# Designs tried in a protein design run: peptides against a protein of PDB entry 7UQJ. Part 231

Target 1, 160 residues: chain A of PDB entry 7UQJ
Amino acid sequence: PELYQNFNITPPRGVLFHGPPGTGKTLMARALAASCSSDERKITFFMRKGADILSKWVGEAERQLRLLFEEAKKHQPSIIFFDEIDGLAPVRSSKQEQIHASIVSTLLALMDGMDNRGQVIVIGATNRPDAVDPALRRPGRFDREFYFPLPDVKARFKIL

## One batch from the design tools (peptide; made by RFdiffusion4, then SolubleMPNN)

Design b2_p23_2_s1 (from b2_p23_2, 11 letters changed)
Fold by OpenDDE base, seed 5:
Structure b2_p23_2_s1 (fold): chain B 160 residues (1-160), chain C 160 residues (1-160), chain D 160 residues (1-160), chain A 23 residues (1-23)
Amino acid sequence: as target 1 above (160 residues)
Amino acid sequence: as target 1 above (160 residues)
Amino acid sequence: as target 1 above (160 residues)
Amino acid sequence: DLEEERAQKLNEELRKRAEEEER
């Protein structure tokens, strides 16, 4: 709540950062975490890669997500940043392995279970917003989206 | 040359951006590309992921690297950005698969073969500088390194 | 206007980035410029140092500021980034030389004269927000502040 | 010159950041 009061924005539970690779989504998330921290209010920043959750935590990904959200709640105010979230929560296809479905279901439940008064913000970053399960993009989840455009290589940095 | 004359730095052939995940290495590379682009001088930005070169270009990775450098030379001034370069050029181990050794050897040769007068800059980004083959960190290759610190999550953004 | 519509924020006329040296204020300003640029909308980025405006433009600093804002308006959408703005706009002291007072007065007038519909954003960066004239921090000027933390090496980025 | 100053600033900013994290 208060994190976004400082921004004069209604606190989304989740924010999706999307845009081409290397547009600064991860940096912005860290800068935002840094931004929302004061001497009076230290923010704890948790970072995960979607692909790493699938590959490194095979068979424990759901438990590790739960532990992550519990730790974020324990250390609130906190930000959970999921980089490459499309790797964690690919669009539900008829060929989706049960493992991916369980992880997505767990993330949905964890985002829904966040008390709106919780000082935990979830930021997802992706290069492929269309590859993220639409269920995660619903109100109360990643219900705000920020597009990170390619830095126009043609942008006139005229330092006059 | 001129890109770095405009930076009061001797043009490295390659620059290594290293630091923890999400410190903005990729964003900085793009911002640098954008910054070096003027109306008079448009820079072409080429981006590759190290892991994608290994996985998507199996058996053609060397050829695709050659084509990338040729295209960058054709469209100079240009920046080649290798994200997750540690995935492309892991440290030479006694167990290094011949495939990885060939790709690293090709990248070394391509960086060595760049005319110092070429308007092609190579930027490598990694979370693990120690996982990058030391041969790539020698003079005439990635001979300049920039550390990307973690933005301190604890600093007071007093949005007044 | 639209720059901030993409961020779902009301466009401030000016944003103050403050924090210790090297915290990324300049990078973030460039990244923001880059991030607000699309294929449809190229942003022109103007960068100045506060100390350079005083030292390089002795006796013409006011004129150069006017020209900068005129050029930014001509090339809108645009961002004007003042690095080390505390060097340009030191807090009004009883010992403040008339020269500094004139430059500050000019900057105040230029920021007040920006049409809120103008696609010109002003970003000031400083290591010393308390050294910036409070008049610049009022509504319609640098009315949003972002603190750039020192990367606390101890910030619990538990990348679990 | 102006790109030099940008780059020096960016490099100095990156350097200062690196030095601040090394401390």
Scores: peptide ipSAE 0.005, ipTM 0.326, DockQ to the pose 0.070; fails the geometry check
Fold by OpenDDE base, seed 3:
Structure b2_p23_2_s1 (fold): chain B 160 residues (1-160), chain C 160 residues (1-160), chain D 160 residues (1-160), chain A 23 residues (1-23)
Amino acid sequence: as target 1 above (160 residues)
Amino acid sequence: as target 1 above (160 residues)
Amino acid sequence: as target 1 above (160 residues)
Amino acid sequence: DLEEERAQKLNEELRKRAEEEER
């Protein structure tokens, strides 16, 4: 919140971290949570994995998403990190994935329902940004995207 | 190899990286690959995700594992990194997971079949080490384990 | 800047990332740059390697540093990341390193000359914090330090 | 959870080591 106020930036409701696997997306999300915490102001970090929500909560995924967002709102300031969000919110245009349309719709509604005054940041991480429903990548949802490049093997070699 | 020779350490066939999600397990595996690479000696880094091997290769997962190990042997020195290995090799004792017994058995056989003279290191990463089949955690397989702590929240707090 | 204002923190002029190689120092610096960037406010990320500044710019290193800081000021908000800063700013107390006294002095002057109102953050990364001139680690310079632990030194030693 | 307690203990140990290295 305060970071965004200082930068005259509207706090993004959602941020998409994308890039090849092992580029530190999840590590960065945790780092952001840590960095935005203080002794006086602890940020609550919620982490869910897209595939786990689908696999563990078949038939209750929508309810679990609602509960997660409610809990995040209750414990604000908070970060909700969805690892592998492409597993949770596959592209609607895929004929095979119509079953997940309800989960995507729930996530859309939850992101749209976040008051801009709320201190809840949603971070999605994916290796396949194109597999994420375009509706989630619209303004007011995951409207900011950060590419995590593979550290150029050369860049790592220069570090080591 | 040479590093292990210098330390009089038998090169581990397999190493288990475990710890909370977003602790940099995948990043470390890639960093190790990079650090052990030189201009003269490139390490080939193979990455697979446990859940992806199950989901994408339903019915061929065993064959894909064999091919991966063969390719790694062919391109030695190499690192095989299994991200979320608990998804690939669930505990055999779980009544629900008997379907994966063949995949686990194949992975066991592949790890046992690695000649100690081979320059192939296998790294498994998991958030749930107890969900990994104990047979995989035996000597000659994933016989070394490394805990990845949550990065000290305080160290990150001073950055911001 | 604004992040720091929100936390009632005086924006550090400089931050020292230290810790063993491959701990993600450079990755974190890049990710901070990315996270602080928005569609409306792009952060310009300047990266230099200490050894490269010395080796490539023998006799012009001071001028290159000045130009870098001027460019960063011109393109604010900006991050200047010095990878391997110990190569750029060796400890003055070493008899052999008197030749670098002028480079260190230039960097000191540049860091001291940064107006607190400037949106330029300087990040230095090193594996050898004790090899960095103590004058650079004083308040108003690299006055915040972050240790990047090796994921358990035992982990790396057991892998290596 | 036991994992959180272990993580907290390890973070505390790492903090102590970092504080000792800063001295």
Scores: peptide ipSAE 0.000, ipTM 0.246, DockQ to the pose 0.043
Fold by OpenDDE base, seed 4:
Structure b2_p23_2_s1 (fold): chain B 160 residues (1-160), chain C 160 residues (1-160), chain D 160 residues (1-160), chain A 23 residues (1-23)
Amino acid sequence: as target 1 above (160 residues)
Amino acid sequence: as target 1 above (160 residues)
Amino acid sequence: as target 1 above (160 residues)
Amino acid sequence: DLEEERAQKLNEELRKRAEEEER
């Protein structure tokens, strides 16, 4: 957070956390949320799982995404964390193309409709960055990516 | 496993990690695997996601579970980690009762069929321990439960 | 990073990541570095291990620290990550007092000599925050601390 | 650049190993 202030970097609208399962992507997102929250300035943390949006809200996933972004804007400063975002926005080549296409299009529009001046950050986490629609990884969306490597088993061995 | 040998503690057959999303359940399972691994004694870590076993192996989920447990026994000492185990073994009242019933029955039988003398530990992770079939949480199965609280937002607030 | 811009929080000169081994401190630092990097604005990430600075550069550790900070300033925006900083800057009471005293004094001076307007962030990671010289944890240095808890010690205690 | 490249190579190697373990 402070890094970007010092760097005069335009804050990315979205950050993609990617890496093997259990590398702490979700923990990191929560840690970032907590780090940016102070007693005077609470950050509202919204968490959704990609697969849950699809499964719980069949046919209403687009509406739920819109509501999520509206709620995040109302409660700004806020973080929207999508865990397993590859479950929400898969690459367009899957046999369920039509349902995912509308959801992806909605998410793209919501990411594009975020004013750069808004206090809403979107974090996506995935184990498979290549399974996320490349359109989400363009500038102004999830344009920053973080790799979460498995801690080298040897490095853990030296610590134990 | 080695920890339990050193402590003369009968290793639990299964451990349930439960708590809110992003509390580090998966990270802990990996950390435990690494902690129990030494240069002289590598622990084999098997990871499966509950929903993936159902979705990838429709009609063969039972066979895949059996193969997983056999492979874990062959490569003992080993850890089997089920992420989102509530997706694999939901409470019996769900509308898809028949498909889940066979999988649950298979997992129960596999847990019961683990000799207490085996160096195989099963870790289940869930955000909803109440959504896991109570039969899995009985003695000799996932009989140890670990709550992963959200790190007290207040405690992190004082640090910021 | 963006969160701190939106929060009008004065960026700390230094952040201390502390917590048990394998809690993702190093991973977090790398993730923060990558978040702050864009295609248009690369952040230079410098990584040093505290013990490596002492062991590789016996008698030149102070010079290497100076060079590191100079290089970080030249290549700003930059992050300096010290993994296992307790190996570099132990509490002054340890039996190797004289060698560590000069290194600590140098690091203190380098941290103090960073203009608040500089685009250099220092991240220290340790498993033992109490083993880090308290002088490093004063305002204007590592004045923000992030605890990386092990998922519930009580949970681990019931496993163990 | 070299440390990023090493991290990327290590990451790619770990990814390949994880993909090989999933097979």
Scores: peptide ipSAE 0.000, ipTM 0.215, DockQ to the pose 0.045

Design b2_p23_2_s1 (from b2_p23_2, 11 letters changed)
Fold by OpenDDE base, seed 1:
Structure b2_p23_2_s1 (fold): chain B 160 residues (1-160), chain C 160 residues (1-160), chain D 160 residues (1-160), chain A 23 residues (1-23)
Amino acid sequence: as target 1 above (160 residues)
Amino acid sequence: as target 1 above (160 residues)
Amino acid sequence: as target 1 above (160 residues)
Amino acid sequence: DLEEERAQKLNEELRKRAEEEER
């Protein structure tokens, strides 16, 4: 509730930060975490990289995701930031291994199982919104998307 | 070709981003990747940390570099971003172990083996351009260098 | 001495950068490293993540910390940047395993053993200053704290 | 000189955008 009041946003279960890598998505996600922190009410920020959950936890990725969401609920108000979420949740149409499909299914279930009254925000950051499973981009999941445009690429390229 | 046309730069095989860490080198490298991405033409961005290739792949670092460049070619147009490239490619005059010399030699060969017509850009980021092997800074490799100055250090130091 | 003269700050043994993750703490720490670098006097920047020292060096973390501080002294002027320092130095009142207490004790001893004349600055970055052991926040350790506010969250939330 | 000026302009634009994203 209060997190969402501070955000002046109808509580999305998830926010997708997309845009060119390094456009400040991680910076913004992390920024949001602390502006909602007061001396009395500390926001717990969880950061995970999509590729790290897959690579570090072969066969336990679903369990690690569940534990992450439980820990986030236990430490609410909280933000779960998935950096490079396209590494966790590849498009289902990709011939990628059955392991990814199970992780996507678990993440979908965890997003759906979030109580709308819970003070947990999930932020996904990706450089490739189209590489994220469309099921994650449905209402009640990552249903809000924020594009981080490149700072005037034309100006940057003139400097290059 | 088209990547280089979008950059308005004669095709370097590699671009060295140097300057203080956190001056936005990673941000810029990633920003460049996405400004060259269109809905039709998605740039594949590969990020590796120099220290991670050495530490994760003791004895396989050369193979991992080859695989990375092959994967980048397969997924062209692509950008290979080496963060902390001074961790991969220490100066040959450093008494660092023979392992580093082999990795440097492999990276040199991979940079030299890039077809000038291939849509692969290699970006190295370092905080210490002088710690990077001079052989990597030769024409046809990281032959373009961009200094990322500190944003008004005097202003930042007044806040510190 | 000269590092501290360039910073216009009485030499802290350590500076704690705290604030929301991605508020530019890493960016700033790294920026500080390079603004103090001249062509004649290069600042050596050491970066370690708190979690990486614990996870990569089970049972050797104390030794790795000692080696890091020795290497920083050898390559002075230097900056040691601990990213996510709350991962290394959890609050002693936390029932966390005895291993963390030994690492904290080692880090305390290393901070205390720094010669005030040595050109070594230690920067800790954390998203949770209250999760850092209070012993690290005492005079002669991380006795200076810089809050990295969110960039005007109200304005960012209007864009959200 | 030109590379430093270009790099300064880039950093100033990055800073202005960080400041505009900060606003």
Scores: peptide ipSAE 0.000, ipTM 0.181, DockQ to the pose 0.020; fails the geometry check

Design b2_p23_2_s2 (from b2_p23_2, 8 letters changed)
Fold by OpenDDE base, seed 3:
Structure b2_p23_2_s2 (fold): chain B 160 residues (1-160), chain C 160 residues (1-160), chain D 160 residues (1-160), chain A 23 residues (1-23)
Amino acid sequence: as target 1 above (160 residues)
Amino acid sequence: as target 1 above (160 residues)
Amino acid sequence: as target 1 above (160 residues)
Amino acid sequence: SLEEERAEKLNEELEEEERRRRE
């Protein structure tokens, strides 16, 4: 709340940054953290890669997500940035369904369990928004999306 | 005002982002625009390159600057981002003095003419802060500066 | 040359962007590409993920790297950005040694074979510089490194 | 140059700090 109350903006629980690779999603998340942090109000920035959570924490990904959200809540105001979130929560495709389904379900529950009065923002970044589970893109989760076009298109989008 | 009131910071008319090429100046400006924009409060982001204003609008740069500020004022809250502002407002050097002097004078007047109650922020980005006319860096203009060090220097600034 | 001549910097063949996840490495590479591209001089930006080259081109990774460098040379001035280069060229560890060794050797040879007069820059990004084969970090390869620190400290550096 | 030496020294300090955080 306060992080977004300071912006006088209805605090989304989550923001999806999407667009072609290297359009600035990761840096935007960081720039948000930086811009919202002052000497008085330091924002704690937590970053995880989607694929890293799956690969490093095989069998503990759910626990690591819970710990991440607890730590972010403990260190409010905070930003949780999931880089390559399509790697963490891919659209349910048949072969790896069970493991991904549990991780997605945990992330959904964590985002749903966020106190709207909390100062924790979740930012997901992906190059493939269509590869992100649609359940994550629902209201109360990653319910705001920012398209990061290619620089030329960023130039055009800003010139319009 | 509100854009900076939300930061609990005295609203500068302008912010100078400076640092070596690629340090994320342009993206920070975009991140500020994105962070300050909500579904309820969209910030209009205007981007111009300093060199483009000079090159594309030879003989009309002053008019284009005026129009830009008028449009930004019309679409409040807004950010005007001058990328490569050293190209727009170089330090007065003898040979191109007259044309640059007029453009700088216009930009100064536009920044001075901004209502402090307006929701227009001007961000300049440069790799060469010393190449920016010192008059632009005075109070009421680009009176706040953010150094974007090279990643190594950003690292040092972080380790300190 | 010209790409770096414009920066008045001795052209490295390669630049390593390293730092914690999401520090803006990928975006810096793109911002560099975008900043160095003008209407007159478009920079072609080639992006590959280290892990993708290994996974998508199993048995052809060396050929794909060669093709990438040929294409980049053909489309000069150009940037080749390897995101997660530690995935492409991990430090020689015992279990997958032979496959990785060939890919690393190919990348080394390609970087060594770059004409210093060419307008091709190679940027590697990693969260784990220690996981990048030291041979890639030698002079004439990724011989310049830029640390991308966490936002909080980039933020603090800018707030100071 | 002094900037290159400064960058190298910083990278060394960061590598040491990351090593200390892993211990």
Scores: peptide ipSAE 0.000, ipTM 0.206, DockQ to the pose 0.158; fails the geometry check
Fold by OpenDDE base, seed 4:
Structure b2_p23_2_s2 (fold): chain B 160 residues (1-160), chain C 160 residues (1-160), chain D 160 residues (1-160), chain A 23 residues (1-23)
Amino acid sequence: as target 1 above (160 residues)
Amino acid sequence: as target 1 above (160 residues)
Amino acid sequence: as target 1 above (160 residues)
Amino acid sequence: SLEEERAEKLNEELEEEERRRRE
């Protein structure tokens, strides 16, 4: 409830969910999509993993990201959830760094290019906010951060 | 309970679990595997992701699917769970479409080729049933669909 | 509670969480990290997937594992959680076996090289403990195994 | 047990699946 109330979904906003794995980041992103969806206002939920963006789409990652954002805009109101968004952080190999830099640059441009009138929210989930490219954490991108502490059992019952 | 009672598991049946992400599709598939397993009747559970079938097994996906179904039949009673089965839906690149068409064609043939006397259930989970190839949703394949609404917290507690 | 009480976290200990997928292995690893973290004693949680170690870091996996263990030691008390650690098991291709053997050998050496005075716990989660290299399951490595049975709904409520 | 082995195999495949989703 409280997290939902404070989720003043003024699109376009990037929200970074960060915290230890299993803190319910993915679950909360999905619960937000649900809570924001009514019979009258169906929210379209898109999910990608940062790792998949790098490895599956080698050579097409930028195109797939563009298509994702276009589909999200077409099906607005929408949520784009990037799970493991730090997987879009360079693994420090020179060749991967260059490929990664292009993909991250594309994601940055897509987030910056989101029309303020669009009803698209981008949620990034990471276990390692410090491994996320600082450029993604700037105002107009993932400029809101929610720390998910490792919930005790009781806190999981509240989030689940 | 109710979902289990109506799950008249007459193998081979394809069941499509669909609904927004985090609705507990994967969890329910696993709970079904557990509930159908007793000390006397252990169910073998197999899981594959649609996206993985496309990307990891590029060039061997058809072979890996065949091996999966053979293993499932060998270890029957079995459940084959395809998470994100719409990831076996073509990402619209011409080259990926051809590779995808072959993989989907193989999956269709494997589902159609399941001996009615076999104790193998195929569960597909998707967030996008409309993105699943319509051929997979036909009678004799994923011909039973279960919609997983976005559970409110209370409904998650009922499914979990 | 009971699982937490028996979790006599004397680092360095490798704990293997095994059992069917969705039995809450990842969730429990995360709950343990939470339960062991207080305002005074912040546990640093590191997560890697066995698969990512093999595929993302092809040629740098050994280096990335070393860096991971160094960071975990630097930020102690720490938990290193390897999800899908059997993904560090060779997919039976001769070339993958050699690459895998080197990565597994590095992980073994890192676990063996953990100073007994270090406050680093390694948790491996697998759905396939028998697919985990037997060398990882030896004393001083993943020498404690926790089976996660497919929880009935009631058991999930107890673990969650 | 065959349940453990089946549970293991399911988790293997979940892990292989999440693995390949990251690949």
Scores: peptide ipSAE 0.000, ipTM 0.176, DockQ to the pose 0.048; fails the geometry check
Fold by OpenDDE base, seed 1:
Structure b2_p23_2_s2 (fold): chain B 160 residues (1-160), chain C 160 residues (1-160), chain D 160 residues (1-160), chain A 23 residues (1-23)
Amino acid sequence: as target 1 above (160 residues)
Amino acid sequence: as target 1 above (160 residues)
Amino acid sequence: as target 1 above (160 residues)
Amino acid sequence: SLEEERAEKLNEELEEEERRRRE
């Protein structure tokens, strides 16, 4: 929050960490949360998995998302980390598509409803940025993308 | 600054973040600046684009660079981030080469003139490290290089 | 420490940063150390190279490792960074294998002996995670791995 | 690879130089 004020940047409401598996998006998000947390300024870190939003919160997902954002707002400064946010993408069933559409709509509304003055940062991590709903990648949502690249395994074998 | 003192390391005057487009060099620099900034220790973050140094500061670039380093010194601890620092490389016109040479010479002098005791870190980001003047990559300047790798898109297709 | 408490995560005793050369593992470890250090909470950062453990500490390596962990414990919160931890792998001589086995055994015992309440984090960096002793990669040691990927140089040429 | 090797080598040289300054 003050960080972004010191940068003269409008704090992004959301940052998308994308890159292949094992690129450490989750660890980076935790490390950033950790690094932004001092003894004085305890950043509260909230973590959710995209698949858990669909599977564990069946019929309660929208409410749980609202509660998550309220809790994050209450415990400012805070980071909400959505790991595997592409796990919100429906596996191709019409019923899952409808559930997904409602959950994504709620997440969009929550991100849109975040006051720019709020000290809440949302980080989404995905291995499949193209599987993330394009609406989430618009300005005022996950409007910044951070790409986490994979190794050239062949370069690894040439150094061995 | 104190960080590097606590590490018993001479703080690098400059760090070069290099890697292909979309590797998140800019976001990493901001995240590092953010993470190094606490409520107590506000790191001041200055951002400039290499292309803006050539295009917006026509005839004033050397002065604007001096002012930038003075402002960074005044607001210690601080980070100067040069995004697209390879954008200082002239597009092949003799007039742009002369302007570039003067700007680069000024940047070299400013980096050389940074006292090791100064709490100013310079981060350069580029997609083309070989397009950065080799003089900038010498000890006491951008003497540390951080490589931001691209995905093996082929590895991505094997995991899908 | 409190960071991980604020995350409701058991702090890993060790984090392995692995990825090819130039992926910035060392700089990330330093940046994380830096970012976790505030004016209030000075994290003490200890750095050792894997090759130095074998070459510089001939016959004293186990003692120097013990002293390192004791010093890190005394200066909590602290980070111990082992750069090139794969450099502990013996070059194929029976005598080096025995020395390596003793050093690794000592490191294992030190990591196992770290109380979960200790504010000491161990980061290992390697270009060759498969050259790291599998015993170091078990739960309660380097139980978290962070992969630092290499560029697809070919993707770089397609974006230019 | 060549850029990475150069970056690594430069970082190694700097760490050695920092070490020599501590000795």
Scores: peptide ipSAE 0.005, ipTM 0.182, DockQ to the pose 0.074; fails the geometry check

Design b2_p23_2_s2 (from b2_p23_2, 8 letters changed)
Fold by OpenDDE base, seed 5:
Structure b2_p23_2_s2 (fold): chain B 160 residues (1-160), chain C 160 residues (1-160), chain D 160 residues (1-160), chain A 23 residues (1-23)
Amino acid sequence: as target 1 above (160 residues)
Amino acid sequence: as target 1 above (160 residues)
Amino acid sequence: as target 1 above (160 residues)
Amino acid sequence: SLEEERAEKLNEELEEEERRRRE
C-alpha cells in the first residue's frame, strides 16, 4: 500500500468489468489501455477472449496464459484484458470442467504471482459475473468490480 | 438533407461501427442509445446479434427483422443495434449463402423502407467491415462508418 | 486515501481523456457514466462541451460551471464530462485569453474545492492534451490521463 | 486514415445529435 503511494505506481490489480452484453466493458478496457499509456509511458494492451482460451488453446491454455503474463511483464507497463472471462466457465462436460479448473487455477496463480511491483493490470470482462469463479474475485485478483449497466433509461436521461 | 437540419430530426441512418474485437462498438451503440434518450425523449434500444439472427431465428429471420423494425417504429425514437452484423455473413455453405442473401435482402428493404421521417437509427457493429455486404454500406443504409480503433498503447498510466 | 478504500468511493478525480478526434473519448465518458450507475447507485452524468462553455455561456461561464458542480454534488454520485476541454483554450485573442484564464481559474477552484468525500468524477476529453492548461493536469485535478489513440496498426498488434 | 476521419466525423455528428436532443 504505502510504497504505491510514493511511486505513483498503481498496484497490479485485477479489475472485473461486468454488465449486460454491449454495455461497453471491452471498450472500456481498451480505452483504459489506450488512456493509460502516455508518450512517456506506452502501455502494452493484451486482449484475450475467454472462449478462445478454451477453444483455440486446447491443451496449451495454461502455457499460453503463462506466456501472456510473461509477455505482459516484459512489456510493462501493460494491461491484460480477458474479454468474456465467464467463457472460461466450462461447458457442462466433466472433461471440460477439469480443463476449466486447470485454466482457472493457472490464472489464479498468475494473478497471485504478479509481483505487486509490476505494472501489469488485468481486466476481466463478463456479461455474467456470477459465472466467474469466486476465487478470481478475491483480493489481489479481480478485487475491483466495475458494473457496466445497461444504460438504463434513467442514467441516459442524466447523461444527456 | 436540408429538411433534417431545420427540424433537428436526425434522419434514419444506418451507422456501421467497425473495428477490432473489443474496441467498444457495442458500448458505443448502447452509450448512444443512453445518451440520445432524455427525460423528454426516451429512446428505445433494440439489440440483436447477427449470429442470433441466423441461429435463433432459423426460418423466421426475415419475419423477426420485420417485427423488430415495426416495434422500433412503434417505440420511436429508437435505436436498432445489430451486434456482430458480419455474423449475418454465411458460414461458407451454399445453403447458408441463400439464407444469408434472403436475410440481407430483407434488412436492405427494411433500411430502405425506413421513412426518413422516422426516429429510428440502425447501428451495425462488426469486427470485419469487409465481410459486411457492400449493399448494406450504401447511402440510406449503413452510410456512416465509425472505426473503433484499438485504443493504442500510447495514452498515460495516471488513470490506473 | 484510506477513507476511500473503506467506502468503495472513488475519490473525486479529474480524468483527462485525450487522443485524436473520433477515438472514443466521448463514448468512454458516457460508457463510464452508464457503467458506474447500478440499480443501487444511479450516477448522474453531466456533459458540457468546452467550446459551448465559451460560446453559449458568454459572460456566465463561471456561474454555469459553479451551477454544474453544485448540481453534480446535489445529484451525486455524478460524472461531469467536459468534451473538447481544450476548447476552453482561447482562440489567440488577448480578450479571449482573459476570459479563458477566468474560466480555467474557476474550473481549477471547483476541482480543488471538490470535497474528496463527494462522489463527483470529472472527465475532460480533448484532441489536444498539450492545449489543456498544465494547471488542470495537476494532482487533485485531471491527474489521470487516458489517451485514446487512433488505432495505429501497431496498437492493434499489441491489443490482439 | 479515412477510417479515422470517418470516426471523427461520426463522433461529431453524434455529439451534435446529443446537443439537439438537449435543446
Scores: peptide ipSAE 0.000, ipTM 0.299, DockQ to the pose 0.048; fails the geometry check

